# Peptides against a protein of PDB entry 7Z53, part 63

Target 1, 150 residues: chain A of PDB entry 7Z53
Amino acid sequence: PRIKNQADCIPFFRSCPACPGSNITIRNQINALTSFVDASMVYGSEEPLARNLRNMSNQLGLLAVNQRFQDNGRALLPFDNLHDDPCLLTNRSARIPCFLAGDTRSSEMPELTSMHTLLLREHNRLATELKSLNPRWDGERLYQEARKIV

## One batch from the design tools (peptide; made by RFdiffusion4, then SolubleMPNN)

Design b2_p18_2_s2 (from b2_p18_2, 12 letters changed)
Fold by OpenDDE base, seed 2:
Structure b2_p18_2_s2 (fold): chain B 150 residues (1-150), chain A 18 residues (1-18)
Amino acid sequence: as target 1 above (150 residues)
Amino acid sequence: SALDEQMDKILEKYEAEN
């Protein structure tokens, strides 16, 4: 999600050697990152990770979403399961673990989190629309077709 | 790229809805 004020903020762990300047708006930061974006940052570059990023509870071809939190009813990235979770270590009071995405840096930079969240929502929107148009497609087909469009 | 254009459209829609 896009952070507009401190009330909308979630904890992040910064570990990048080269980070965007703080004087850049979130929108500008996301736009700058889009020039370097490929689908692997959303879907994962390895099959095991890709499977973990999918919602396997149904045949809707959806990506997994956060099971604890939503953004005014809209989906957020699921949490990862890391030993010694750096996101938890940076802010113990918040108790928000790192997000799971195709890019492991999702919880290191709010810009990446926002972008991945938007693409997650777009994929799920597309998959839902494709299901409506093609009710006989299974989850694998829906997932792959939505992935091709994104 | 097509992804960049889609992202821009998504962001515009997102900003309009939120």
Scores: peptide ipSAE 0.020, ipTM 0.486, DockQ to the pose 0.021
Fold by OpenDDE base, seed 3:
Parts: sequence; structure tokens; C-alpha cells
Structure b2_p18_2_s2 (fold): chain B 150 residues (1-150), chain A 18 residues (1-18)
Amino acid sequence: as target 1 above (150 residues)
Amino acid sequence: SALDEQMDKILEKYEAEN
């Protein structure tokens, strides 16, 4: 069933100039999500953070992935390296640090964490395909081109 | 974009299940 109570929702709206035969409600929701969940939250809006989100160990243009855990073989977001990790302090029994993403709120909202994870996987998929199509591209080119497509 | 396509798929699935 659809969400009936919208009182707890933050209203985000974007105009739809050319809507195909798709559901207008769905299109509006997509626009609302893209206005809130921007690619900048995945790649980082600041250059230092953006560099920390990348895998600099090779020239494949990949985003960094978690080195400790995977989801049935699929990539997860890397952990942040905070001195006083609020995620660890909040629930010491879980002993799970905050995830590193373009937005510091990624670990505060599991839904955002999931979305960022999906986009991380998509970026790395695109970068891999671009490398196959353009084997002479370096990591910077692959990263930038994949980022533009996402 | 790829992001829009992914979100479209997610929302389509969500609307179908709810």
C-alpha cells in the first residue's frame, strides 16, 4: 500500500518538463529524490572528501569499498576513520563504525546508506565497463566519465 | 541518467508492493 500519512515527509518538488507515459506521481517522487539524493552525496562536494572516497590503489577509476565486509560478494561503503566515531559511541555493542560517504548523514539514515551503496556499485560497474571500452583511459578519466553517467 | 533510471526502478518496485 502507498504511504497514507505524509505529515512526516519533507516536501521536495521539481518540475517535470517532458513526462513520458509514466506515472506522474512516480515521476514527481523521482524528482524529489534526485533533488535530495544528489550525486554529490555519493562523490562528495569537497575535493578532500572526494579523494578519500576514491580507490587510489589502482588506475581503474573506482570508488573505495569496504575492506572488511561484503554483502554476499557485493560491495559495501567504506568505513569512516573518525577519532570519536559517533556510530561506535551510540551503540557499543554493535561495534560498527560510521560509513564514509559524500554526506556525513549517511550512517544516520539507513535508507540513505542503502542508496549510496547502490550508487557505489553502479559507479564501479560503469567504471569497469568504461575501462573495457577504453583501455587506455587512466583512473582519473574513468572516474570522471563514470561520475558523469551516474 | 543512470541515477534517474535506478530511482525509477526502485520507485516502480515500491509502488507495486505498496
Scores: peptide ipSAE 0.028, ipTM 0.507, DockQ to the pose 0.024; fails the geometry check
Fold by OpenDDE base, seed 5:
Structure b2_p18_2_s2 (fold): chain B 150 residues (1-150), chain A 18 residues (1-18)
Amino acid sequence: as target 1 above (150 residues)
Amino acid sequence: SALDEQMDKILEKYEAEN
């Protein structure tokens, strides 16, 4: 599915000069994209990136979420902090940077953004429930256990 | 894959809530 009812429009940076249109359903689009995405696209395949994708401000084992925007109260991907942010260059007036994810394509394809957002929400949901069930678990344990379930 | 199955379940929950 798509991110719905955003307060502000978030521009995307397209690397493809011309992509063919698709008449398939949103479900089929996501299923097709999953063939190109694994868990590393959500969590990062390298430790430095993985740490940047986590919320390190607490011991809840959460992935970082957007601090400026939400989707009807639900989490969105955090913004990256690129020196030459292409998303800012595509729409200079909007001043919305690219999303931070394990896959840089998250800001290029709205379908990937939606998929990564769903997995982000699922991880944080699982981590929250695991914290409730295991209140003595620290953030690292919660993060790892939630990651295993996802 | 397991991820694909999880995605389907997540989508169902997401669409039900949104």
Scores: peptide ipSAE 0.021, ipTM 0.493, DockQ to the pose 0.021
Fold by OpenDDE base, seed 1:
Structure b2_p18_2_s2 (fold): chain B 150 residues (1-150), chain A 18 residues (1-18)
Amino acid sequence: as target 1 above (150 residues)
Amino acid sequence: SALDEQMDKILEKYEAEN
């Protein structure tokens, strides 16, 4: 699915000319993208990136979320902090920086961004429920267990 | 695949919540 609340969320743009059309169903979008995306696209395949994708300010095992925008109260991907942000350079009118995800392509295709957003929300949901079921688990345990379920 | 099943489950949950 796509971001629903367009008033509070960031408008999407495409930087890849080979992006799928916007007139396809949500189910078709997911089916097409699952051939290109695995869990490493959400969590990152390198440790430095994986750490940057996590919320390290608490022991809840959560992934980091956007601090500027939400989708009707729901989480969005955090922004990356690039010196020469290609998303800002390619569309200067929008002034929207690139999202931070396990895959650098996340900002090139709104469909990828949407899927990564869903998986972000699912991870955080799972981590929250695991914390409720296992209150003695620390953030690392919660993060790893939620990651295994995703 | 396991990812496909997860995507289906996530989509169902997301649509149910929205």
Scores: peptide ipSAE 0.018, ipTM 0.471, DockQ to the pose 0.020

Design b2_p18_2_s3 (from b2_p18_2, 9 letters changed)
Fold by OpenDDE base, seed 1:
Structure b2_p18_2_s3 (fold): chain B 150 residues (1-150), chain A 18 residues (1-18)
Amino acid sequence: as target 1 above (150 residues)
Amino acid sequence: SALDERMDRILAEAEAAE
């Protein structure tokens, strides 16, 4: 779930942090969903795609985020770079390209888009927390450890 | 932005359905 103020939150793995006033039912539901999630939908099942989904500009082990748009300051999936972008072709007025994700269906189903977005945010949250706990870990270690937790 | 508003609605609906 989207938590705007996380200053007083306690971080939990595989879920959003525990925050005062947070919806407990939603948190429990997210934990249940992530327990059965195939992480390949987020990280990609092929090495070239997996590399393209990562932020390689630093050693923080983060997944790449959208560089044009944010959701009220929070991360969105990055856009793919397709010559013949089917998302642009199907709706020429919207001018929104397809998202890049581990599952190619992410741009076809809004439900998948939202789920991938949440899991992207969770990965980056975990990587950030792991960096704080283990300052000597490099980007590869942070990425892999966060991936194991998701 | 238009995308921000769209995604905000999608995410809100997803969270409400949980």
Scores: peptide ipSAE 0.020, ipTM 0.497, DockQ to the pose 0.056
Fold by OpenDDE base, seed 4:
Structure b2_p18_2_s3 (fold): chain B 150 residues (1-150), chain A 18 residues (1-18)
Amino acid sequence: as target 1 above (150 residues)
Amino acid sequence: SALDERMDRILAEAEAAE
């Protein structure tokens, strides 16, 4: 997918590096946007990761949420289970492990973490609504349908 | 396209918060 609103695109400058008097053209990083705005960042691009991102304790089709912390009652990303967690090593006092998301960069940039969190919440909201509308759907159906909508 | 719309909304909200 690609962002429809051009105002939301990240611009970049293109010029001739060897020509000091060359014109600078502003362009949108369309390739970066298409790769960045992808559901794989939330759901994972590989099946093992995708399974780890899901809540398998019920048939509600939910993504896994943090079991230790919430944000005013709202869900946060689950923690990863890394043997040598770099997030714990960077700040020993905080004791906050790396977040688990479909994108490995989720814990590197707060912006990505926030976006992943919002999409996590949206997926779970959608799955909940779909369950209400379709009570006979199992967890797999709910998960897949919510994923398609997101 | 639904994801795109959501991203647009998220980005718009983020910009409004700045």
Scores: peptide ipSAE 0.020, ipTM 0.509, DockQ to the pose 0.027
Fold by OpenDDE base, seed 2:
Structure b2_p18_2_s3 (fold): chain B 150 residues (1-150), chain A 18 residues (1-18)
Amino acid sequence: as target 1 above (150 residues)
Amino acid sequence: SALDERMDRILAEAEAAE
């Protein structure tokens, strides 16, 4: 899916805003697509990042969601806590930090943000369903099993 | 919020495009 109306976009950090068809943008898209195979763009490819993407407040195996905002009651990606947040630096008036995702570039492309958000919701849905089906599973099991399905 | 509204539009458009 592509975002057609740029006016509806939230502020994103862009390495090459003037050239959407640049090699950089193409590379980013390709990387996102390849990471989609193992869903690393959602879950993170590194353990520290993966842990930060999880909701560790319970044993439900959920991914972390935004604590400040929701999409009409639906989950959004959590914000990152970057010291030098490029999203904040890019558009100071908007004051929206970068989203935290498995792909650090998620906040550079609205398309990726939306996709990651959808997959976040799907994971949490699956984890919830798995908990219902397997009430004895702990958070780690739920998380891993949901991850396998996504 | 402004973010919610923008994200909703983005998500709706993305879902429609799939």
Scores: peptide ipSAE 0.020, ipTM 0.530, DockQ to the pose 0.036
Fold by OpenDDE base, seed 5:
Order: structure tokens, then C-alpha cells, then sequence
Structure b2_p18_2_s3 (fold): chain B 150 residues (1-150), chain A 18 residues (1-18)
């Protein structure tokens, strides 16, 4: 899968739209790349967040996917449920809330959104394959094994 | 690692999309 221009399809929240090359943006991008090494931006670094990122409706070990939108049939990140959703505030007509990911900046930077989305898809693909190969594995086992492979 | 390889590909795609 290849995601190139998600910004055209779904609105994003920019903390500093007038300063795309600011030190803050660069620092955040570098931090995101560093956290990518351990895949914490995808799975979450804390257990409560990690659980919220999982599909708990079955025993397939999947990460949660967007229930409203797909990218040409492919999965997108799930939406968060924020009381004061900044993504909704930036574009009231679109009514697209912020994405939920291991990194809170998933809706601020399209490149991060794309990366998270691709890894989400890969995890779910792996979990599906592992289920086929190991039909007796429960959701926890499938999730953990897929996470290790990513 | 596999993750590193994926990162390189994704970053390349992201840069090309800018």
C-alpha cells in the first residue's frame, strides 16, 4: 500500500500552519521518527492507550480501524473521541475528528498519518496471516506476535 | 530491521508527496 496525499481527502489539524519549517515542527518530526523505532507511535507506549488502539470486538488480534472511512477499500486510522476536538474546530464543515494513534500528532502531520496508517494495515495483515497459520491462537497472542514482526 | 526498512520507504514516499 502507498499513501501519498491524504491531506486532500481528510482535513488535518496544524498547530502552526504559517510556520511549517519552525523548530517546533522539526523537533516534533524528529521525536516521532525516534519513537518509530520501537513502533510506539503505532501501538502506544502506555497500556491504556494500547488497549484503545486495539479491536476488542473479536479475538483476531487486530488494531482498530476507522469505522466511517476507507482509503479505496483500505483501512484508515480510527477517530479519537475528544471533547474539544481541535480537528473539528479547524474545519467545521468537514466534521472530521482527530485520528487516534500511538502518537498524538497523527492528525497534525500528513506524513505521520501515512506512516501510522501503513503500519496499521501491515499489523492487521500480519495478524490475519498468523490466524490462518495458527487458528488456535487467541487475540492476545495474535496481537503480540504481529507486533513483534512489525 | 524490518521496521527500519519500512520507515525508509514510508519516509521516501512522504517526502515525494510534499
Amino acid sequence: as target 1 above (150 residues)
Amino acid sequence: SALDERMDRILAEAEAAE
Scores: peptide ipSAE 0.021, ipTM 0.484, DockQ to the pose 0.024

Design b2_p18_2_s4 (from b2_p18_2, 10 letters changed)
Fold by OpenDDE base, seed 4:
Structure b2_p18_2_s4 (fold): chain B 150 residues (1-150), chain A 18 residues (1-18)
Amino acid sequence: as target 1 above (150 residues)
Amino acid sequence: SELDAQMDRILAEAEAAE
């Protein structure tokens, strides 16, 4: 994630630290995401995942945010609930699970995590603004309209 | 769209950070 306060920093899972050309791989992953028209890396490409990425506790059309950590009051990606969480398996002492995003690679590469975090914040900002402009819209419409502004 | 524009900017910044 894009962490401004070092005290709020949490470790990331490194999927392939020994892979040659790691920087190229990261750039390739970022480039692949630039081609996403629907921003599926943020919203999820499948309906079950998309629902899990949403805040279903209200009708504000928001994406879910981390319930344990914030960045100076700003939202971070929520944690996933993986059976075999590689983030927990690789660093048992830290006990920080992988992040939940439309693209599972978000927890593996801080650059992608940061991007997803910023897009999460942008969506929630848009949804909040749309709610202010359209107070009668329900959560589904707010979510969809915010997604369309992508 | 606005978010697309933001995404492009964020991606550009991410690439520059590498």
Scores: peptide ipSAE 0.021, ipTM 0.551, DockQ to the pose 0.022; fails the geometry check
Fold by OpenDDE base, seed 3:
Structure b2_p18_2_s4 (fold): chain B 150 residues (1-150), chain A 18 residues (1-18)
Amino acid sequence: as target 1 above (150 residues)
Amino acid sequence: SELDAQMDRILAEAEAAE
């Protein structure tokens, strides 16, 4: 059922209100999700961003994970390093920066944060499994092969 | 692959939930 009462909507970033029954919000989310076909929302569409999303500390082909927080032992998206972080500016008391993802809107659309997190975990799971199956593969090969599967 | 199929299901469910 569609929520028609606009007074029940809570605005978030810019013109993105929390209206689950709103066609606009649903379409925006669907559009973002359909872009996952090439997984650019997870891995980044630009090389500099893609490199920043990877864990370069080893040859395991993993995506970078949050170094400060975990979700009951499971990985979360890493934080971005923006000088004027809009997430910090919006809620200064929370002191939680924007998440780093292939889409800069990851923190602006909280519904997508969960999806990005799940795909992050899935990639790292796949990379780990591929390493077990193919111990001679380097980090680049593992990363690319896992990306193809996702 | 399988993830693509899951994504399609998620999208279909989102559209149906309007």
Scores: peptide ipSAE 0.018, ipTM 0.481, DockQ to the pose 0.020
Fold by OpenDDE base, seed 5:
Parts: C-alpha cells; structure tokens; sequence
Structure b2_p18_2_s4 (fold): chain B 150 residues (1-150), chain A 18 residues (1-18)
C-alpha cells in the first residue's frame, strides 16, 4: 500500500525547489527508487544510523515507527530529532519535522517516503511473523532475519 | 516475494509518471 499524496498531508523539504524541468526530477526519483533494492535506504548503511532506526524498547526486532501519526492504523516513518530541522523551517505552521530513515531524502521526495514506509511496514510484519514462528529468537535475531528476507 | 512484487508496482508507477 503506497502513500501517494504525502505532500498534501505532510510538508516536505525540497533541496532544490527551483531546480529545472519535471523530467529531471522524475528521473532522479526513479533512480533513487531503483537504488532501494539493496534496502540500505531503509536500514541505514552505517551502524549508528541503523541502531537509531530500530525499536530498542523491546526484543521484537522491529524498526522504529512514528509515535505521533499513523496512516489509517498503519505505521509511518519516525521523526528525526534535528536541532535545525529543515522541514520545520520550510513550513513553520505545520510543525512537522523531517522523517528519519536510512535515506536522508526521506522528507524530500514523497515517492521515497512511500517506499520507505512500505518497507518499514513489511519489515515489522516479517519480524512479527518470525517472532510467532520462533518464540525463542531475541530482538537481534528477529531484526537480522527479517532484514534478510526484505 | 511479496515485497518484490510491491516494489515492482511502485517502480512501474514511477516509470509511468515519467
């Protein structure tokens, strides 16, 4: 389930709002989406970031989810905690911070946000299922196994 | 996998928007 109209609901930060033609933007988005296949954009390519993307409050191997908002009961990406949050600066009235994801562009392009959100949900679904099938697995095992499947 | 299918759909939609 893709979130199509995120830009209408949540403000996004555009790194280059005055950048040229729509074709370039679309092409860049497609390229970014294609690079998603390795899942590094979801889990993070560096260990410190990867840890920040995880739910460490339990042993369920889950990725962190937004604690303020849901999409009809489904998970959304967590917010980042930036001192100088560009998303807050771009739209002060909305007061919605940037999303936290493996890709720093998660709050710049709605399509990336959608993909990240989808994969977040899928990971957590898999981890939950794996926990049911393997009750003795700890959070690390569940996280890693779910990551492998994704 | 189901995930792959979902990703393919998303990518297809993105390409169609081009």
Amino acid sequence: as target 1 above (150 residues)
Amino acid sequence: SELDAQMDRILAEAEAAE
Scores: peptide ipSAE 0.018, ipTM 0.468, DockQ to the pose 0.021
Fold by OpenDDE base, seed 1:
Structure b2_p18_2_s4 (fold): chain B 150 residues (1-150), chain A 18 residues (1-18)
Amino acid sequence: as target 1 above (150 residues)
Amino acid sequence: SELDAQMDRILAEAEAAE
């Protein structure tokens, strides 16, 4: 979809805005598109981030989902817990925090947010199916096997 | 893989919708 409101910008590098249609936004999109093969945008490339993206409350191998909102009963990305949340700073009226994803730039482009949301749902679907097929697998096995189906 | 194929489809649909 075309960007309708190009005035919506988020702070980037804590000093300058990242705006839709800017070179920064374009590069971020290209980087995300070129890196989707390894699904790092979904799972995170760093272990601390990867752990934060997982649902560790059970042994189902699921990725974490938003605890406040759903999309007609379907999962949304969890919110990040930033002290100085740039998404809140740029749009004080909306009061919606940044999303947490494997790609930290997920909130910069709605298209990326949507894609990450769909891939989140796909992972959780796969993990659920694998649990049904392999009831003895623990959460780590389910998570890794679902991720392996990349 | 299955996930790669799924990702390709999702990406193609997203790009077409932009």
Scores: peptide ipSAE 0.019, ipTM 0.522, DockQ to the pose 0.022; fails the geometry check

Design b2_p18_3_s1 (from b2_p18_3, 11 letters changed)
Fold by OpenDDE base, seed 4:
Structure b2_p18_3_s1 (fold): chain B 150 residues (1-150), chain A 18 residues (1-18)
Amino acid sequence: as target 1 above (150 residues)
Amino acid sequence: SRLRLLLERLQRLAEEAR
């Protein structure tokens, strides 16, 4: 390599290819960032963010929901707490912060917001049903099992 | 898998809309 000092390098790793099936010519990558279903856009790929996205006040395995607003009784994404919140800057009179989701771009367009909201609702629905079916499951198991299904 | 693809598509659309 031209650069001898590794400290001068920006680490850039190519994802490993998935094992090809029968005569598949298209290269697919192995997911190394998330477990189970890669829904990192909803759940976050980093542990601190993932925890912030969860309702940790109980053992129901739920994602956090908006505490100020609901959509006809249905959950909305929680607000983020950003120092320089671009959503607040867009319309200062509305005072509506950006939504918190696994993808930081969740508030960039309504379609993304809607998708994240739907997936949040689906997760919480699944977690609730799983709790009903498995009353002895703790919040972590409920969360992970619901996440697997999403 | 289909959900992931949908999300990716939405993300691409969001990027194109910038």
Scores: peptide ipSAE 0.000, ipTM 0.203, DockQ to the pose 0.043
Fold by OpenDDE base, seed 2:
Parts: sequence; structure tokens; C-alpha cells
Structure b2_p18_3_s1 (fold): chain B 150 residues (1-150), chain A 18 residues (1-18)
Amino acid sequence: as target 1 above (150 residues)
Amino acid sequence: SRLRLLLERLQRLAEEAR
């Protein structure tokens, strides 16, 4: 690959090629709507960050959510704790700090912020469903199982 | 539908483990 440092890349992967019918000259892709999403950047690749992204106040296996703001009752990403917060410096009147996510670029790219927010909500939804189905599971198992499904 | 099937499977496994 041209770029050797994969840590700097957004982990979107190309699907395997397929040849429908007798037309072997056209390279087709698997329908993206039926593929799974690599959400590794939502959970953090390092253990310390992964722990900071979790809600550790209970045994529900949830990711941490914003404690100040919601989107019409729906969860938002939690805020980070940066000494010189670039988000605060960019627009001093807005007073909105950077979001905490598995990817440090989430606050720099609104598209990533939106995607991470959706996946945060989905994880917490899944963890809640898993808790309902499996009442004896602890927070760690709920978190890991929900993570596998996302 | 795949998610629902997976959740149902997990539920069954939890019940069997009790």
C-alpha cells in the first residue's frame, strides 16, 4: 500500500470483488447496505482511551454520553478534557469543547462526529437489548458483545 | 433481521447457561 501508517487512515475497507453471471469483465462490489461497519475508531484502539469512552458508573456496558447536551432526547458524544482545547479556541463565543471519541479527528470533521454519534447510540441500544435478554451478564460482557455486533 | 436472530441466539445461550 502507498500509505504505510494505517493509524492515520479512516478504517473504511473496500469489499471483495464479485462477478455476476457471465460478465467477468466488470468488477462489482458487494452492496454496502448489507455489509458490516468497522467501528473500531468509535471504541478506541488503546485500552486507556477505550476505558475513558465507557460509562463505568454502572454494569450496563454503555459508552459514555454527553452530560450537558442532548439532541432531542438522544445521546451525544461526551466532551474531552484538553488543556488547550482547539475547539474552544476556534469559536470562543460558542464555548463548545472537543468531543471525546476513538478518533481524535472526530471534532475536526463533522461527518465523523455524526457517524460516531450514530454508532454510540447504536451501541447503547444494543447493550440495553442484550441486558434485557441476558440479565445475568455484567457490564464487561454487555460492552464486549455489543461491540462485536456493531 | 440478522441482528434480531443474533439477539435471539444470545438469549438462548444465556438460558442454557442457567
Scores: peptide ipSAE 0.013, ipTM 0.384, DockQ to the pose 0.011
Fold by OpenDDE base, seed 5:
Structure b2_p18_3_s1 (fold): chain B 150 residues (1-150), chain A 18 residues (1-18)
Amino acid sequence: as target 1 above (150 residues)
Amino acid sequence: SRLRLLLERLQRLAEEAR
């Protein structure tokens, strides 16, 4: 992403122009919410964050997943390790920390949480398939190639 | 991407082969 400082950014997706095959001078708009998903928030725009979002314990090119919880065997976003975790302060009885994601709002907006989760799963699926197809690829190549496909 | 389409096709073929 061109903008590296995401803390000051509000995600806004513009519609994309589409020209029908007819000689119509007026272009149509493709709804960006239905046609395109920006995965930049999944991978992080800064190198330190991007590394924290990755599973660096192996050479499989995977994103980090939750180590405590799963969704019927499917991966969830990993928890962050914040000193003063606002999620823990919100509901002290639940003791659920904030999720770690490229977007800090992932713990505040269920829509973002779900999208990040889906894209995380897709990345890991792709990386796994790429590893199967290319056993000699290292974790960095698997990660980058999977990222390009997402 | 072309690679995505290939993977999807391979997955479908794998499912059909089961």
Scores: peptide ipSAE 0.008, ipTM 0.313, DockQ to the pose 0.012
Fold by OpenDDE base, seed 3:
Structure b2_p18_3_s1 (fold): chain B 150 residues (1-150), chain A 18 residues (1-18)
Amino acid sequence: as target 1 above (150 residues)
Amino acid sequence: SRLRLLLERLQRLAEEAR
């Protein structure tokens, strides 16, 4: 590689090409809207984190929600329980801890916080509807099926 | 479809903010 110091390199990935039937010479990427959405940032990539992100108090297959605050009746991300919470250290007056999400950066960028909040709401909506349609499903199945739909 | 579009936009914004 032209740059010898790879420690300072940021990885960049190129998308797969689309194959249009026309004589278009321009390389187009595959439409991501028709593919499965990787929501690992919401559900977590590790089992312990994934469990902490779930509401395990019932068999509804729901993600955990904030117990202190709501947005006009709508769910917010739950707070994390970190020793030496950086959000508490920087926000001493409000005493608001960091949010718990699959991506640890969720509290660093408002855009990520918003995205995770929307996906949490959508998951819980889907799980609730799936429960109404399939009353015999347990919490694990509801959670997994909702996750697949998201 | 709308959710996927929103996610794509948010992901792009997050990448641009880095």
Scores: peptide ipSAE 0.000, ipTM 0.270, DockQ to the pose 0.043; fails the geometry check

Design b2_p18_3_s2 (from b2_p18_3, 9 letters changed)
Fold by OpenDDE base, seed 4:
Structure b2_p18_3_s2 (fold): chain B 150 residues (1-150), chain A 18 residues (1-18)
Amino acid sequence: as target 1 above (150 residues)
Amino acid sequence: SRTLLLIERLRRLEEEEK
């Protein structure tokens, strides 16, 4: 290797190649979309944040939703409770707090807000469906199973 | 990457709603 001291290297991992079946010389990646999707941006990477993102008022395994607003009956991200809320300070007339999400950038980028919102809705849809299929599952089971599917 | 996986998930959700 060009750099002998591995401590000076930044680890960069490449996706695993698909198994070569024949004389195909084109390298294809393993499709990981059918596997677990890393949605830590939605669920939070830290346990305290993850809990704050959940609806802990029941045993339905749902993510918390906005209590003030909906989008044509569909859920929106819950608001955060920041002491010095930058969203409130940015536009004081709008009086809309920052959204609470697994990624703190969710309120800074509309694309992230939309993505988090859609995945929140999907999680809650899945959790609801799983509850229907498995009525005896508790909230933790429903949450984790829905999270695995998302 | 995490971002790419989420983008792909969004695409699937959008297709399911159409």
Scores: peptide ipSAE 0.000, ipTM 0.271, DockQ to the pose 0.026
Fold by OpenDDE base, seed 2:
Structure b2_p18_3_s2 (fold): chain B 150 residues (1-150), chain A 18 residues (1-18)
Amino acid sequence: as target 1 above (150 residues)
Amino acid sequence: SRTLLLIERLRRLEEEEK
């Protein structure tokens, strides 16, 4: 390998190849991500991850937000807790860990980070408004209804 | 805004039926 220190590498893995039809020259990848329109990149496609992305400290149906940083008072994605955090390894001087999102690529691509951040803010905005309109709804109902709208 | 109002309306209708 060209990079000798593999410990500092961000672990990008390829999915299984697929060759639809008669085209054997184009190597397609099995779509490991759910459809973008279902917003699973924000909420997570697996239940354990989905729970970790939620603010479980109250019954407001909110997604978890960063506890260390804000963007002019606006929420940022929460940090993940990785043993060998590739974000920390990429730039040791910055000391900013990877973000936690429904899509593991969020910290790897600033474009995705921005999009996920906006959608997180939108979810929390919607959940807050739904709570105002429906004060009897619990956190689960607020979360699910906001998720349906996003 | 419109979606939120619709959800609120639906909620109220459900409560009236209970």
Scores: peptide ipSAE 0.022, ipTM 0.468, DockQ to the pose 0.008
Fold by OpenDDE base, seed 1:
Structure b2_p18_3_s2 (fold): chain B 150 residues (1-150), chain A 18 residues (1-18)
Amino acid sequence: as target 1 above (150 residues)
Amino acid sequence: SRTLLLIERLRRLEEEEK
């Protein structure tokens, strides 16, 4: 945490993590109202978009990641494929397209983009761990189970 | 670049979570 001395902080409670069951490496978040996250920004609210946000080239249940850029080996959001890309039009020198995410505002607010990226990484981490624990699960099962945990 | 700015912002957010 950024703030180490929390004596003067406004209290904010997050649900406790739990690892129900034996031999489970997944740190499960207890479902609590205080820590609820609407992950529609990551997974999309519509099925066509949700499919476009997934990595369908394998059965690992992963979300799609950027194919051009990484953050020191860490995943970034994939680029969208817009005919008239407003991000390219706004800054012609940068030549960076808009990102694709469940929230169309992903490229409008850097904070949202960052949050989307964090949750994308978390999903893929979870899916990877779930695959290790359940080698026979297909991509759909891995995706759905990881999504439920996020 | 735009990408670099977003990466930097992401790193800051990750640091704040520690």
Scores: peptide ipSAE 0.017, ipTM 0.372, DockQ to the pose 0.090; fails the geometry check
Fold by OpenDDE base, seed 3:
Structure b2_p18_3_s2 (fold): chain B 150 residues (1-150), chain A 18 residues (1-18)
Amino acid sequence: as target 1 above (150 residues)
Amino acid sequence: SRTLLLIERLRRLEEEEK
């Protein structure tokens, strides 16, 4: 190997090739990803956070929404409950706390906040439709099935 | 308003993805 100090190396692997036909001149890669949009940042990577992001007041499988603000009737991300909320400290006149999302950076970048909001709305829409199609499903089933579709 | 800025950015993103 060219690099003598392998202790500081980062392992890197190449994916398997895809063979679409007999006339193969370009090596394409097999796509093992199941979703175009990775929504893991919306649902949280840890179970305690994931539970805090859910609406546990009913059996509709919904994510929690903002209780103070809406966008022309559309849902917004819920506020976090931080002891020393940096969003409140930054602009004391606005008095708007940081948003709660699976990504801790959600309140730092408006683009991320917007994307999380869209996926929140989509999840709740899907959960609502799934409830209509499957009235006997409980909140956990609705939440998980909607999460799989997103 | 911080909330208004986020809402406006959200609306623009929704329009771009259509």
Scores: peptide ipSAE 0.015, ipTM 0.353, DockQ to the pose 0.023

